# Ledger of designs, part 1: peptides against a protein of PDB entry 5JXT

All scores and structures are predictions.

Target 1, 319 residues: chain A of PDB entry 5JXT
Amino acid sequence: SLLPKKEINVYIGMSEMQVKWYQKILEKDIDAVNGAGGKRESKTRLLNIVMQLRKCCNHPYLFEGAEPGPPYTTDEHLIYNAGKMVVLDKLLKRIQKQGSRVLIFSQMSRLLDILEDYCVFRGYKYCRIDGSTAHEDRIAAIDEYNKPGSDKFIFLLTTRAGGLGINLTTADIVILYDSDWNPQADLQAMDRAHRIGQTKQVVVYRFVTDNAIEEKVLERAAQKLRLDQLVIQQGRAQVAAKAAANKDELLSMIQHGAEKVFQTKGAFGTMAEKGSQLDDDDIDAILQAGETRTKELNARYEKLGIDDLQKFTSESAYE
Below, numbering starts at 1 at the first letter of every chain, in headers, positions and changes, except where a header shows other numbers.
Peptide ipSAE is a variant of ipSAE made for these designs: the mean of its two directions, with the distance scale d0 fixed at 1.0 Angstrom where the peptide's residues are scored. Compare it only between designs on the same protein; published cut-offs may not carry over.
A fold fails the geometry check if it doesn't show the stated peptide or something in it is severely misdrawn.

## One batch from the design tools (peptide; made by RFdiffusion4, then SolubleMPNN; aimed at target 1 Y61 T74 D113 I114; its pose is not in this set)

Design b1_p10_1_s2
Fold by OpenDDE base, seed 2:
Structure b1_p10_1_s2 (fold): chain B 319 residues (1-319), chain A 10 residues (1-10)
Amino acid sequence: as target 1 above (319 residues)
Amino acid sequence: GRVPRYLLRR
């Protein structure tokens, strides 16, 4: 029988470089961030801010002129300049020592490019599929990964390209490097490993930048997932249609953690304390804290009815 | 050094 998957949100502080770039993104559009644009603020502008903040949470080198150089190098700076890379680098070493194999999903093909360079730098053998990958090359990559005795440790996928019904049950670890706005896309990604033919406990690590936009992306995705479940259970099919964030929701998401980001001189959380020098105990602490916060998040949404889940409660409306 | 592939694809 297929074992239940274990899903853990891994809450990760920004690196110093991420904080600086996050500040710069907010400052560039400060009037929009403060809600001063009023009714004239386009939903498109807010969506663009959200997209830039999500890029920052993934890796600062997704911006032009962010990477130090010339000369440009593939070395440790690729890791220590992004909190998610610091945690990923430690976690992958542990996963490999355990004899596990890992799927890494992202929304951003350009992040997969960074992850390829990282894999080469660490000597990790990998496969890659994204939206641009030809059908034949997809089949070849899947077959190369799934073959008996495959030396491929990592599969790099865009979440949507992984959604194509492919079987990757030869992996037992799933890392969601970022989250989709549609929780079903992430579930479909997990179901590549958590499917008939899996013989191991599937563990899903969802990376979430702490005190940033990604917490609100996660919360919105969790809210939507619970709403979709309740709508199916109650036979109320019409309720599912309002899936797109409104302007006020987007603004609240952009504002989340912004003040603390502006006040911060350096990195956040464990990234401030340890930076790239995370040990195995630090990783265990991050995973334990993540497991606790994951349970709390799930418990919050499990108690809500359909009417509550239809309301985006901005915490900022009651302070 | 090798130019990072993520720079070449931009």
Scores: peptide ipSAE 0.113, ipTM 0.807, DockQ to the pose 0.630
OpenDDE base, seeds 1, 3, 4, 5: peptide ipSAE 0.109, 0.103, 0.062, 0.122; ipTM 0.812, 0.800, 0.789, 0.843; seed 5 fails the geometry check

Design b1_p10_1_s3
Fold by OpenDDE base, seed 3:
Structure b1_p10_1_s3 (fold): chain B 319 residues (1-319), chain A 10 residues (1-10)
Amino acid sequence: as target 1 above (319 residues)
Amino acid sequence: SRIPRYLLRR
């Protein structure tokens, strides 16, 4: 029988460079961040801030002029300037030593470009599929990854392109480098590895930037997932979960952790203490803390009814 | 050193 997936949220501090860029994004639109625009503030402006903050959480080099150069180099700076890359770099070494194979999903094709450069730099053999990949090239990449004795360790996918019915049961590890606003998109991505024909325990690592907008993206996704489950169970098809956040929800998400980000001189959490020098014990501590916080997050939403789950609760911003 | 691919696509 197919074993249940093990899902772990991996909470990761920002690098010093990410903190500086996160501050810069907030400062650029400080009036919107403070809600000073009132009723005149456009939802589009808030959505743009959210998108820039999510880019920062993924990698600062997604911004123009962020990468050091010219000359541009592929070196350790590609890793230490993003907390998620530091954790990814250590985690992939462990995954490889275990004889596992890994799917890495992102919402951002431009992040996959960074991950390709990283794979080349570390000597990881990989396949790639995104929304621009031709049908024939997609088939060829899947076949090359799934072939018996394939030397391809990593498959890089955009979440939406990877969701398209493909079988990748030759991988047993899934990394969600970022989260979709729709938890069903992430589930569909996981189900590429967690499907009939899988012989191993599938483990899903969901990367979440700690004390940042991504925690609120995750909370909203967990809330929506529980709501979708309850609607199905109760036969109440009319409770379409509002797919799009309102202005107040977006503002609350932007403000989450912003004060602490402005107060921070350097990196966050484990990134401040260890930076790129994370060892195997540091990774185990991050994974254990993540497993605890994952259980707590799930338990929070399991107790809520449909009426409670229809309200965006910002209450976790003051703890 | 090679120019990162994501910089060449800009």
Scores: peptide ipSAE 0.113, ipTM 0.821, DockQ to the pose 0.638
OpenDDE base, seeds 1, 2, 4, 5: peptide ipSAE 0.099, 0.089, 0.047, 0.029; ipTM 0.814, 0.794, 0.775, 0.750; seed 1 fails the geometry check

Design b1_p10_1_s4
Fold by OpenDDE base, seed 2:
Structure b1_p10_1_s4 (fold): chain B 319 residues (1-319), chain A 10 residues (1-10)
Amino acid sequence: as target 1 above (319 residues)
Amino acid sequence: ARVPRYLLRR
């Protein structure tokens, strides 16, 4: 029988470099961030801010001129300049020691490019699939990963490309490096490992930048997932929650944690205290705190009815 | 030094 998957949100502080870039993104569009653009603020502008903030949460080197150089090097700076990379680097060492194999999903193919350089730098054997990967190359990568005695430790996938019905049950760990706006896309990604033929307990680590837009992306995705479940259960198929965030919701998401980001000098949370010097106890503490916050988040949405879940999308329209 | 792939794909 397939064992239940364990899903844990891993809440990660921004590095000092991420804080600086996050501040810079907000400052560039400060009038839009403060809601001063009013009805004239385009939804497109807010979506662009959201996209830049999500890029920052993933890695500051996704911006032009962010990477230190020339000379450009593949070195420890690739790790310590992004909170998610610091946690990933420690977590992968643990996963490897356990004899597990890991799928890493992202929305951003350009982040997979950084993760490839990281894998090479750490000596991790990997496969990669994204939206641009040819069909034959996808088959070859899957077969190379799934073959008996494969030396491939990591599979790097874009969430959408990994969603395409493939079987990766030879992995037992899933890392969602970022979240999709559609929770079903992330579920489909998890189902690559959590499927018939899996012999181990699948563990899913969802990386979430703490005190940033990604918490609100996660909350929105969780709310939508619960609403979709309740709509199916009640046979109310017509209550398709508007899948697209409105302007006010996007603004609220952009504003989330912005004040604290502006007040912060240096890094956030454990990244401020330990930086790249996270030990195994720090990782255990992060995972334990994440497990607690995951249970709290789930319990918050499990108590909500359809009407409550709909109001949270509409009440932001009447203030 | 190896040029990072994420710089080459820009």
Scores: peptide ipSAE 0.174, ipTM 0.823, DockQ to the pose 0.574
OpenDDE base, seeds 1, 3, 4, 5: peptide ipSAE 0.097, 0.056, 0.160, 0.139; ipTM 0.799, 0.764, 0.831, 0.827; seed 5 fails the geometry check

## One batch from the design tools (peptide; made by RFdiffusion4, then SolubleMPNN; aimed at target 1 L78; its pose is not in this set)

Design b1_p11_5_s1
Fold by OpenDDE base, seed 2:
Structure b1_p11_5_s1 (fold): chain B 319 residues (1-319), chain A 11 residues (1-11)
Amino acid sequence: as target 1 above (319 residues)
Amino acid sequence: AVRIPRYLLRR
């Protein structure tokens, strides 16, 4: 029988470089961040801010002129300048030592480019698929990964390209490096490993930048998933889950953690305390804290009815 | 190692 998947949100502090770039993004559009644009503020402007903040949470090198150089090097700076990379680097060592194989999903093909550079730097053998990968090359990459005795440890995928019905049950670990706005896209990604033919317990690690916009992306995705489930269960097909965030939702998401980011000198959380020198105990602590917060997040939305889930409850989390 | 990062080559 297919074992239940274990899903853990991994809450990760920003590196010092991420904090500086996150501040710079907010400062560039400070009037929009403060809601000073009012009804005249374009939804497009807010969506652009959200996209830049999500890029920052993934890796600061997604911005032009962010990488230190010239000369440009593939070295430890690729890791320590992004909190998610620091955690990923430690987690992949553990996963490999356990004899597991891993799918890494992202929304951003440009982040997969950084992850390819990282894989080469660490000597990890990998496959890659994104939205630009030709059909024949996709088949070849899947077959190369799935073949008996494959030396490919990592599969790098964009979430939506990886969601397209493929079987990757030869992997037992899934890392969601970032989250889709649509929780169904992430579920479809997990279901590439968590499917008939899987012989191991699938573990899903969802990376979430702590005290940043990604917490609100996750909350909104969890809310939407619960609403979709309740609508199906109650046969109320007419409850069109508002697919797109409104301006006030986007503004609240942008403002989340912004004050703390402006007040922060250096990195966040364990990244401030340990930097790149995370040990196995630090990783265990992050995973344990993540498991607790995951249970709390799920329990919050499981208690809500359809009418509560239709309201953007950004305010009610503080009452 | 000194190399051109792949993410810079795809810009």
Scores: peptide ipSAE 0.258, ipTM 0.857, DockQ to the pose 0.527
OpenDDE base, seeds 1, 3, 4, 5: peptide ipSAE 0.145, 0.195, 0.172, 0.123; ipTM 0.828, 0.848, 0.835, 0.821; seed 1 fails the geometry check

Design b1_p11_5_s3
Fold by OpenDDE base, seed 4:
Structure b1_p11_5_s3 (fold): chain B 319 residues (1-319), chain A 11 residues (1-11)
Amino acid sequence: as target 1 above (319 residues)
Amino acid sequence: MVRIPKYLLRR
């Protein structure tokens, strides 16, 4: 029988470079971040800020002129300048050592470009699929990954492109490097490994930048998923899950952790203490803390009714 | 290793 998948949110501090870029993004549009635009504030302006903050959470080198050079180098700076890369690097070493194979999903094809450079740098054999991958090349990549005795350790996928019905049960680990606004897209990504034909325990690691917008993206996704489940269970077809965040929700998401980011002189959390020098105990601590926070997050939304789950307010989670 | 970032090659 297929074992239930284990899902763990991995909460990751920003690197010093991420903090600096996160500050710059907020400062560039501080009036919008402070809500000074009021009713006149453009939803498009807020969505642009959200997109830049999410890029920062993924990797600073997604910004033009952020990568040091020329000459540009593939080196340790590709890892230590992004908290998610530091954790990924240690986690992949463990995953490989245990004889597992891994799917890495992102919303951002440009992040997959960084991950390809990283795979080459570490000597990891990989396949790639994104939204621009031709149908024939997609089939070839899947077949190359799934073949008996495949030397391909990693499959790099965009969440939406990789979610399209493919079988990747030859992998047992799923890393969601970022989250989709629609939790169903992430579930569809997990279901590439977690389906009939899987023989191992599937483990899903969801990377979440701590004290940043990604916590609110995750909370919103969890809230939506629970709401969708309750609507189905109660037969309340009229409860339209809010398909898109409103301006006030976007503003609240942008403001989350912003003050602490402005006050920070360096990296966050374990990234401040250890930088890129995470050991196996640091990874175990991060995973254990993540498992605890994941249980707490799930338990928070399991207690909420439909009416509470329709309110995207930080206040309704503390009452 | 010296490289050109892929994001510079796709622009």
Scores: peptide ipSAE 0.234, ipTM 0.851, DockQ to the pose 0.459
OpenDDE base, seeds 1, 2, 3, 5: peptide ipSAE 0.230, 0.160, 0.221, 0.032; ipTM 0.849, 0.801, 0.802, 0.730; seed 2 fails the geometry check

Design b1_p11_8_s2
Fold by OpenDDE base, seed 5:
Structure b1_p11_8_s2 (fold): chain B 319 residues (1-319), chain A 11 residues (1-11)
Amino acid sequence: as target 1 above (319 residues)
Amino acid sequence: IKTPRYLLRRK
């Protein structure tokens, strides 16, 4: 029998560069962020802000003028300028030392581009699949990764391309570098490793930027997943959870942590204290805190009924 | 080296 997958949300502080770029994104559209746009504020504008904030949470080099240079090099700055890269860099060393193999999923092919350069810089052998990968090249990459004695440590995938029914049971670790708006897409990604033929305990690390928009993306995804489960269990197929956030939900997500981001001079949390100097004990502390917060998040949504899960107000779960 | 990563992959 397959062992149940272990899922851990890994809450990660922003680097100083991420804080500066996060501030710049909010300041550029400050009237929309403050809700001053009123009825004239388009849902499209709010969705654009959300997408820029999510890019910032992934890596600041997704923006023009963020990368230091010229000369533009692949070096340690690629890691220390993004909180997720600092944690990833330490976690991958541990995973490799344990004799594990890892799938890394992202929504953003441009982040996979940064991760390729990182893999080359660290000497990690990898495969890649995204939405643009030809069918034959996908087969070749999967076969190269899955072959007996494969020297490929990492598989880089976009969540949607990796969701397409492929078997990657030769990996036992899954890193969700970011989350899909549809929690089922992330589950489908996990199920590439957590499937018949897996012989190890599958562990899933979900990276979440702490005190930022990604916490609200995660909460919304968890709420939707629980709602989808309850609807299936109750046979109430007609409760198609309106998959798209409304304007007020998007605004609330954008505002989450914004004040603290504006007040912050430098990095957040453990990234302010240790930055790139995170040791194994710091990683253990981050993973333990993440495991606790993951249990708390799950316990919060397990107590809610269908009617409560249809309300996006996080406030109703503290009463 | 003379072009930032942001611009290199837009081709």
Scores: peptide ipSAE 0.427, ipTM 0.903, DockQ to the pose 0.247
OpenDDE base, seeds 1, 2, 3, 4: peptide ipSAE 0.423, 0.413, 0.423, 0.055; ipTM 0.900, 0.888, 0.902, 0.717; seed 4 fails the geometry check

Design b1_p11_8_s3
Fold by OpenDDE base, seed 4:
Structure b1_p11_8_s3 (fold): chain B 319 residues (1-319), chain A 11 residues (1-11)
Amino acid sequence: as target 1 above (319 residues)
Amino acid sequence: VKVPRYLLRRR
């Protein structure tokens, strides 16, 4: 029998470098962030800000002039300059010790490039697939990962490319390093490990940058998923979830945590307290807090009707 | 790495 997957949102503070770059992104477009553009503000401009903020949440080295050097090295700075990398680095050590194998999904092939350098630096054997991977190379990577006695610990995948129909049941851990705007893309990614042929409990860790745009990306994804479920259950096919965020929704997402980010000197949360020196107890605390917040998030949207779930308002989340 | 990762285009 296939066990239900365990899904845990892992809320991660920004590193000092991420805070600095997050501030810089907001400052560059401060008039748009403050809504000063009004009706004249382009949706494209807001989408560009959202994309830069999501890059920052993933890794600051996705920006020109963020990486320290010369010389440019692959070293511990690759880890401590991104909160998600700090948590990933500790979590992967635990996963490996447990004799588990892991799929890591991202929306960003450029982040997979960083993760490859990280895998090499840590000595993790890996496979990679993204949207540019040739069909033959994709088959070869899947077969190399799935082969009996495979020494490949990690599979690096872009969420959409990796979500396409493949079987990766030889992994039992899924890390969503970032989230898709469509929750179905992330579900399809999880279903690469969570399917017939899986013999272990599948655990999904969804990384979410705390006090940042990614919380609103997650909330919106959870809202959409619940709406889609209710629409299916009620047979109300006419209640198509608005596929794309409007300008006001995008602005609200950009503004989320922005004030606190501007006021912050240094890192956020556990990243401010411990930085790269997370121990096993710190990871357990992060996972436990994440499990609690995940239950709270789900419970919030489970109580909402279709009409409430159609409104992307910050207020409907507190009633 | 000889250049910053930002400039690395992995093909």
Scores: peptide ipSAE 0.455, ipTM 0.910, DockQ to the pose 0.222
OpenDDE base, seeds 1, 2, 3, 5: peptide ipSAE 0.407, 0.431, 0.434, 0.445; ipTM 0.895, 0.900, 0.895, 0.897; seed 5 fails the geometry check

## One batch from the design tools (peptide; made by RFdiffusion4, then SolubleMPNN; aimed at target 1 E67 T74 L78 I114; its pose is not in this set)

Design b1_p12_3_s3
Fold by OpenDDE base, seed 4:
Structure b1_p12_3_s3 (fold): chain B 319 residues (1-319), chain A 12 residues (1-12)
Amino acid sequence: as target 1 above (319 residues)
Amino acid sequence: APRVPAYLLRRK
């Protein structure tokens, strides 16, 4: 029988470089971030800020001129300059030692480019599929990954491209390096490993940058997922979850953690204390804290009715 | 210039 998925949100502090770039993004549009643009501020401007902040949460090298050089190298700086890479690097080493195989999903093909360089740097054998991958090359990559005795440890996928009905049950670990705005896209990604033919416990690690916009992306995704479930369960099809965040929701998401980011000199949390020197105990602590916060997040939304779940306010979750 | 991924350099 297929075991239920174990889903763990992994809350990760920003590196010093991420904090610096996050500050720079906010400062560039500070009037927008402070809501000073009023009714004149375009939703497009806020969406652009959100996209830059999400890039920062993924990796600073997604910005032009962020990577140190010349010469440009592929070495440890690729890891320590992004909190998610630091955690990924330690987690992959553990996963490999356990004899597991891993799917890594991202929304950003340019992040997969960084992850390819990382895989080569660490000597991890991998496959890749994104939205630009030809159909034949996708089949070949899937077959190469799934073949008996495959030496491919990692499959790198864009969430939407990897979500398209493929079978990857030869992997038992799923890493969501970032989250889709649509929680169903992430579920579809997980279901590449978690389906008939899986023989292992599927574990899903969802990376979430702590004290950043990604917490609000996650909260919104969880809220939407619960709302969708309740609407289906209650037969209230007319209660369409708001498909897109409004301006005020986007502003609130951008503002989340911004003050603390501006006040921060250096890295956040475990990244400030340990940097790239995370040990196995630090990873266990991060995973345990993540499991607790995941349960708390789920429990928060499980108690809410449809009417409460339609309100995108942080306040309505504490009443 | 944007970072050229090593995977693109290997395909050349």
Scores: peptide ipSAE 0.037, ipTM 0.736, DockQ to the pose 0.157
OpenDDE base, seeds 1, 2, 3, 5: peptide ipSAE 0.034, 0.163, 0.034, 0.094; ipTM 0.727, 0.788, 0.727, 0.762; seeds 2, 5 fail the geometry check

Design b1_p12_3_s4
Fold by OpenDDE base, seed 3:
Structure b1_p12_3_s4 (fold): chain B 319 residues (1-319), chain A 12 residues (1-12)
Amino acid sequence: as target 1 above (319 residues)
Amino acid sequence: APRVPRYLLRRA
């Protein structure tokens, strides 16, 4: 029988560069962030802020003029300027040493471009599929990755393009570099490795920037997933259409961790303490803390009824 | 050698 997948949220501090860019994004629209626009503030403006903050959580080089240069170089700065890249770099080394193979999913094709440069820099052989990949090229990439004795270690995928029913059971590790607003998209991505024909324990690492918008994206996704499960169990299928986030929900998400970000002069958490010098023990500590917080998050939503899960639980926006 | 990163090349 297929072993249940192990899912671990990996909570990652921002790099110093991410903190600076996160501050800059908030400052640019500070009146909107403070809710000073009231009823006049457009939902579109708030969605734009959310999207910029999510880009920052992924990599600061997603912004124009963020990369150091000219001349532009592919070097360690590609890694240490993004907390997720620092953790990814150490985790991939461990995964490779264990003889595992990995799927890396993102919502952002432009992040996959950064990950390609990273793979080349580290000498990792990879395949790539995104929304622009032709059907024939998708088949070729899948076949190249899945072939017996394939030297391709990494498969880079956009979550939605990778969700299209493909079999990637030759990988046993899944990294969700970011999360979809729809938890079903992430589940469909995981199910590319966690499927009939898998012979290993599938482990899913979900990267989450700590003290940032991504925690609230994750919470909202977990809440939605639990609601969808309860609605199916109770035969109330019509209630499952959770509306797009309202303005107050978006504001609460934007405000989450914002105060602490403004107070921070350097990096967050383990990124402040060790930065790119994370060792194997640091990774184990991050994974263990992540496993604990994952259990706590799941247990929070397991106790809630349908009526509670329909409400956005804004805990304190500034903690 | 200096290179233009792929993510910059794909923006052009």
Scores: peptide ipSAE 0.289, ipTM 0.840, DockQ to the pose 0.532
OpenDDE base, seeds 1, 2, 4, 5: peptide ipSAE 0.102, 0.051, 0.185, 0.193; ipTM 0.760, 0.734, 0.793, 0.820; seed 2 fails the geometry check

## One batch from the design tools (peptide; made by RFdiffusion4, then SolubleMPNN; aimed at target 1 I114 D117; its pose is not in this set)

Design b2_p13_2_s1
Fold by OpenDDE base, seed 3:
Structure b2_p13_2_s1 (fold): chain B 319 residues (1-319), chain A 13 residues (1-13)
Amino acid sequence: as target 1 above (319 residues)
Amino acid sequence: SLRVPRFVLRRQA
């Protein structure tokens, strides 16, 4: 029988470079961040800020002029300048040692470009699929990954491209490097490994930048998922979860952790203490803390009714 | 300048 998947949110501190770029993004649009635009603030402006903050949470090198150089090198700086890369680098070593194989999903094809260079730098054999991958090349990549005795350790996928009905049950680990606004897209990604033909316990690691916008992206996704489940169970098909955040929701998401980011002179949390020198005990502590916070997050939304789940509870970062 | 990934460099070669 297929074992239930284990899902763990992995809460990761920003690197010093991420903190600096996160501050710079907020400062550039400080009037919008402070809500000074009021009713006149464009939803498009807030969405742009959200997208820049999400890019920062993924990797600072997604910004023009952020990567050190010329000369541009593929070296340890590619890892230590992004908290998610530091954790990924340690986690992949563990996963490989366990004889597991891993799917890595992102919303951002440009993040997959960084992950390709990382894979080459670490000597990880990989496959890649994104939205630009031709149909024939997609089939070839899937077949190369799934073949008996495949030496391909990693499959890099955009969440949407990987969601398209493919079978990747030859992997047992799923890393969601970032989250979709639609929790169904992430579920469809997980279901590539968590399907009939899987023989192992599927474990899903969802990377979440701590004290940043990604916590609110995750909360919103969890809320929506629970609402969708309750609507299906109650036969109330008409309660389409409002797909798009309103302005106040977007503003609250942007403001979340902003004060603490402005007060921070270095890296966040474990990234400040250990940086790239995480050991196996540090990873175990991060995973254990993540498992606890994941249970708490799920329990919060499981107790809410449909009417409560339709309201975005903005805890103001200033309350 | 934007980072040029190695996969792009390999396609140009």
Scores: peptide ipSAE 0.041, ipTM 0.689, DockQ to the pose 0.167
OpenDDE base, seeds 1, 2, 4, 5: peptide ipSAE 0.027, 0.032, 0.028, 0.035; ipTM 0.666, 0.649, 0.651, 0.705

Design b2_p13_2_s2
Fold by OpenDDE base, seed 3:
Structure b2_p13_2_s2 (fold): chain B 319 residues (1-319), chain A 13 residues (1-13)
Amino acid sequence: as target 1 above (319 residues)
Amino acid sequence: SMRTPRYILRRRA
């Protein structure tokens, strides 16, 4: 029988470089961040801020002029300048040592480009699929990854391209490097490994930048998922979860952790304490804390009815 | 490695 998948949110602090770029993004549009635009503030402007903050949470080198150089090098700076890369680097070493194989999903093809350079730098053999991958090349990549005795350790996928009906049950670990606004897209990605033919316990690690926009993206996705489940259970097909956040919701998401980011000198959390020198105990602590917070997040939304789940709870922005 | 990252090369293309 297929074992239930284990899902763990991995809460990761920003690197010093991420903090600096996160501050810069907020400062650039400070009037919008402070809600000074009021009813006149465009939803498009707020969405742009959200997208810049999400890029920052993924990797600062997603910005023009952020990468140090010339000369441009593939070196340890690719890792230590992004909290998610620091955790990924340690986690992949553990995953490889245990004889697992891993799917890494992102919303951003440009992040997959960074992950390809990282894979080459660490000597990890990989496959890649994104939205630009030709159908034939997609089949070839899947077959190369799934073949008996495949030397491919990592599969790099965009969430949407990887979600399309493929079988990747030869992997048992899924890393969601970022989250989709639609939780169903992430579920479809997980279900590439968590499917008939899987013989191992599938573990899903969802990377979430702590005290940042991504925490609110995750909360909104969890809220939507619970709402979708309740609507199905109650036969109330008409309760379409509001697919898009309103302006006030977007503003609340942008403001989450912003004050702490402005007050922070250096990195956040474990990135401030250990930086790139995370050991196995530090990873275990991050995973354990993540498992606890994951249970708490799920329990919060499981208690809510349809009417409560249709409201964006702003209260979690100030706690 | 003094290799230019592929993601930079892809931006220049």
Scores: peptide ipSAE 0.081, ipTM 0.756, DockQ to the pose 0.616
OpenDDE base, seeds 1, 2, 4, 5: peptide ipSAE 0.284, 0.075, 0.333, 0.056; ipTM 0.838, 0.746, 0.865, 0.757; seeds 1, 4 fail the geometry check

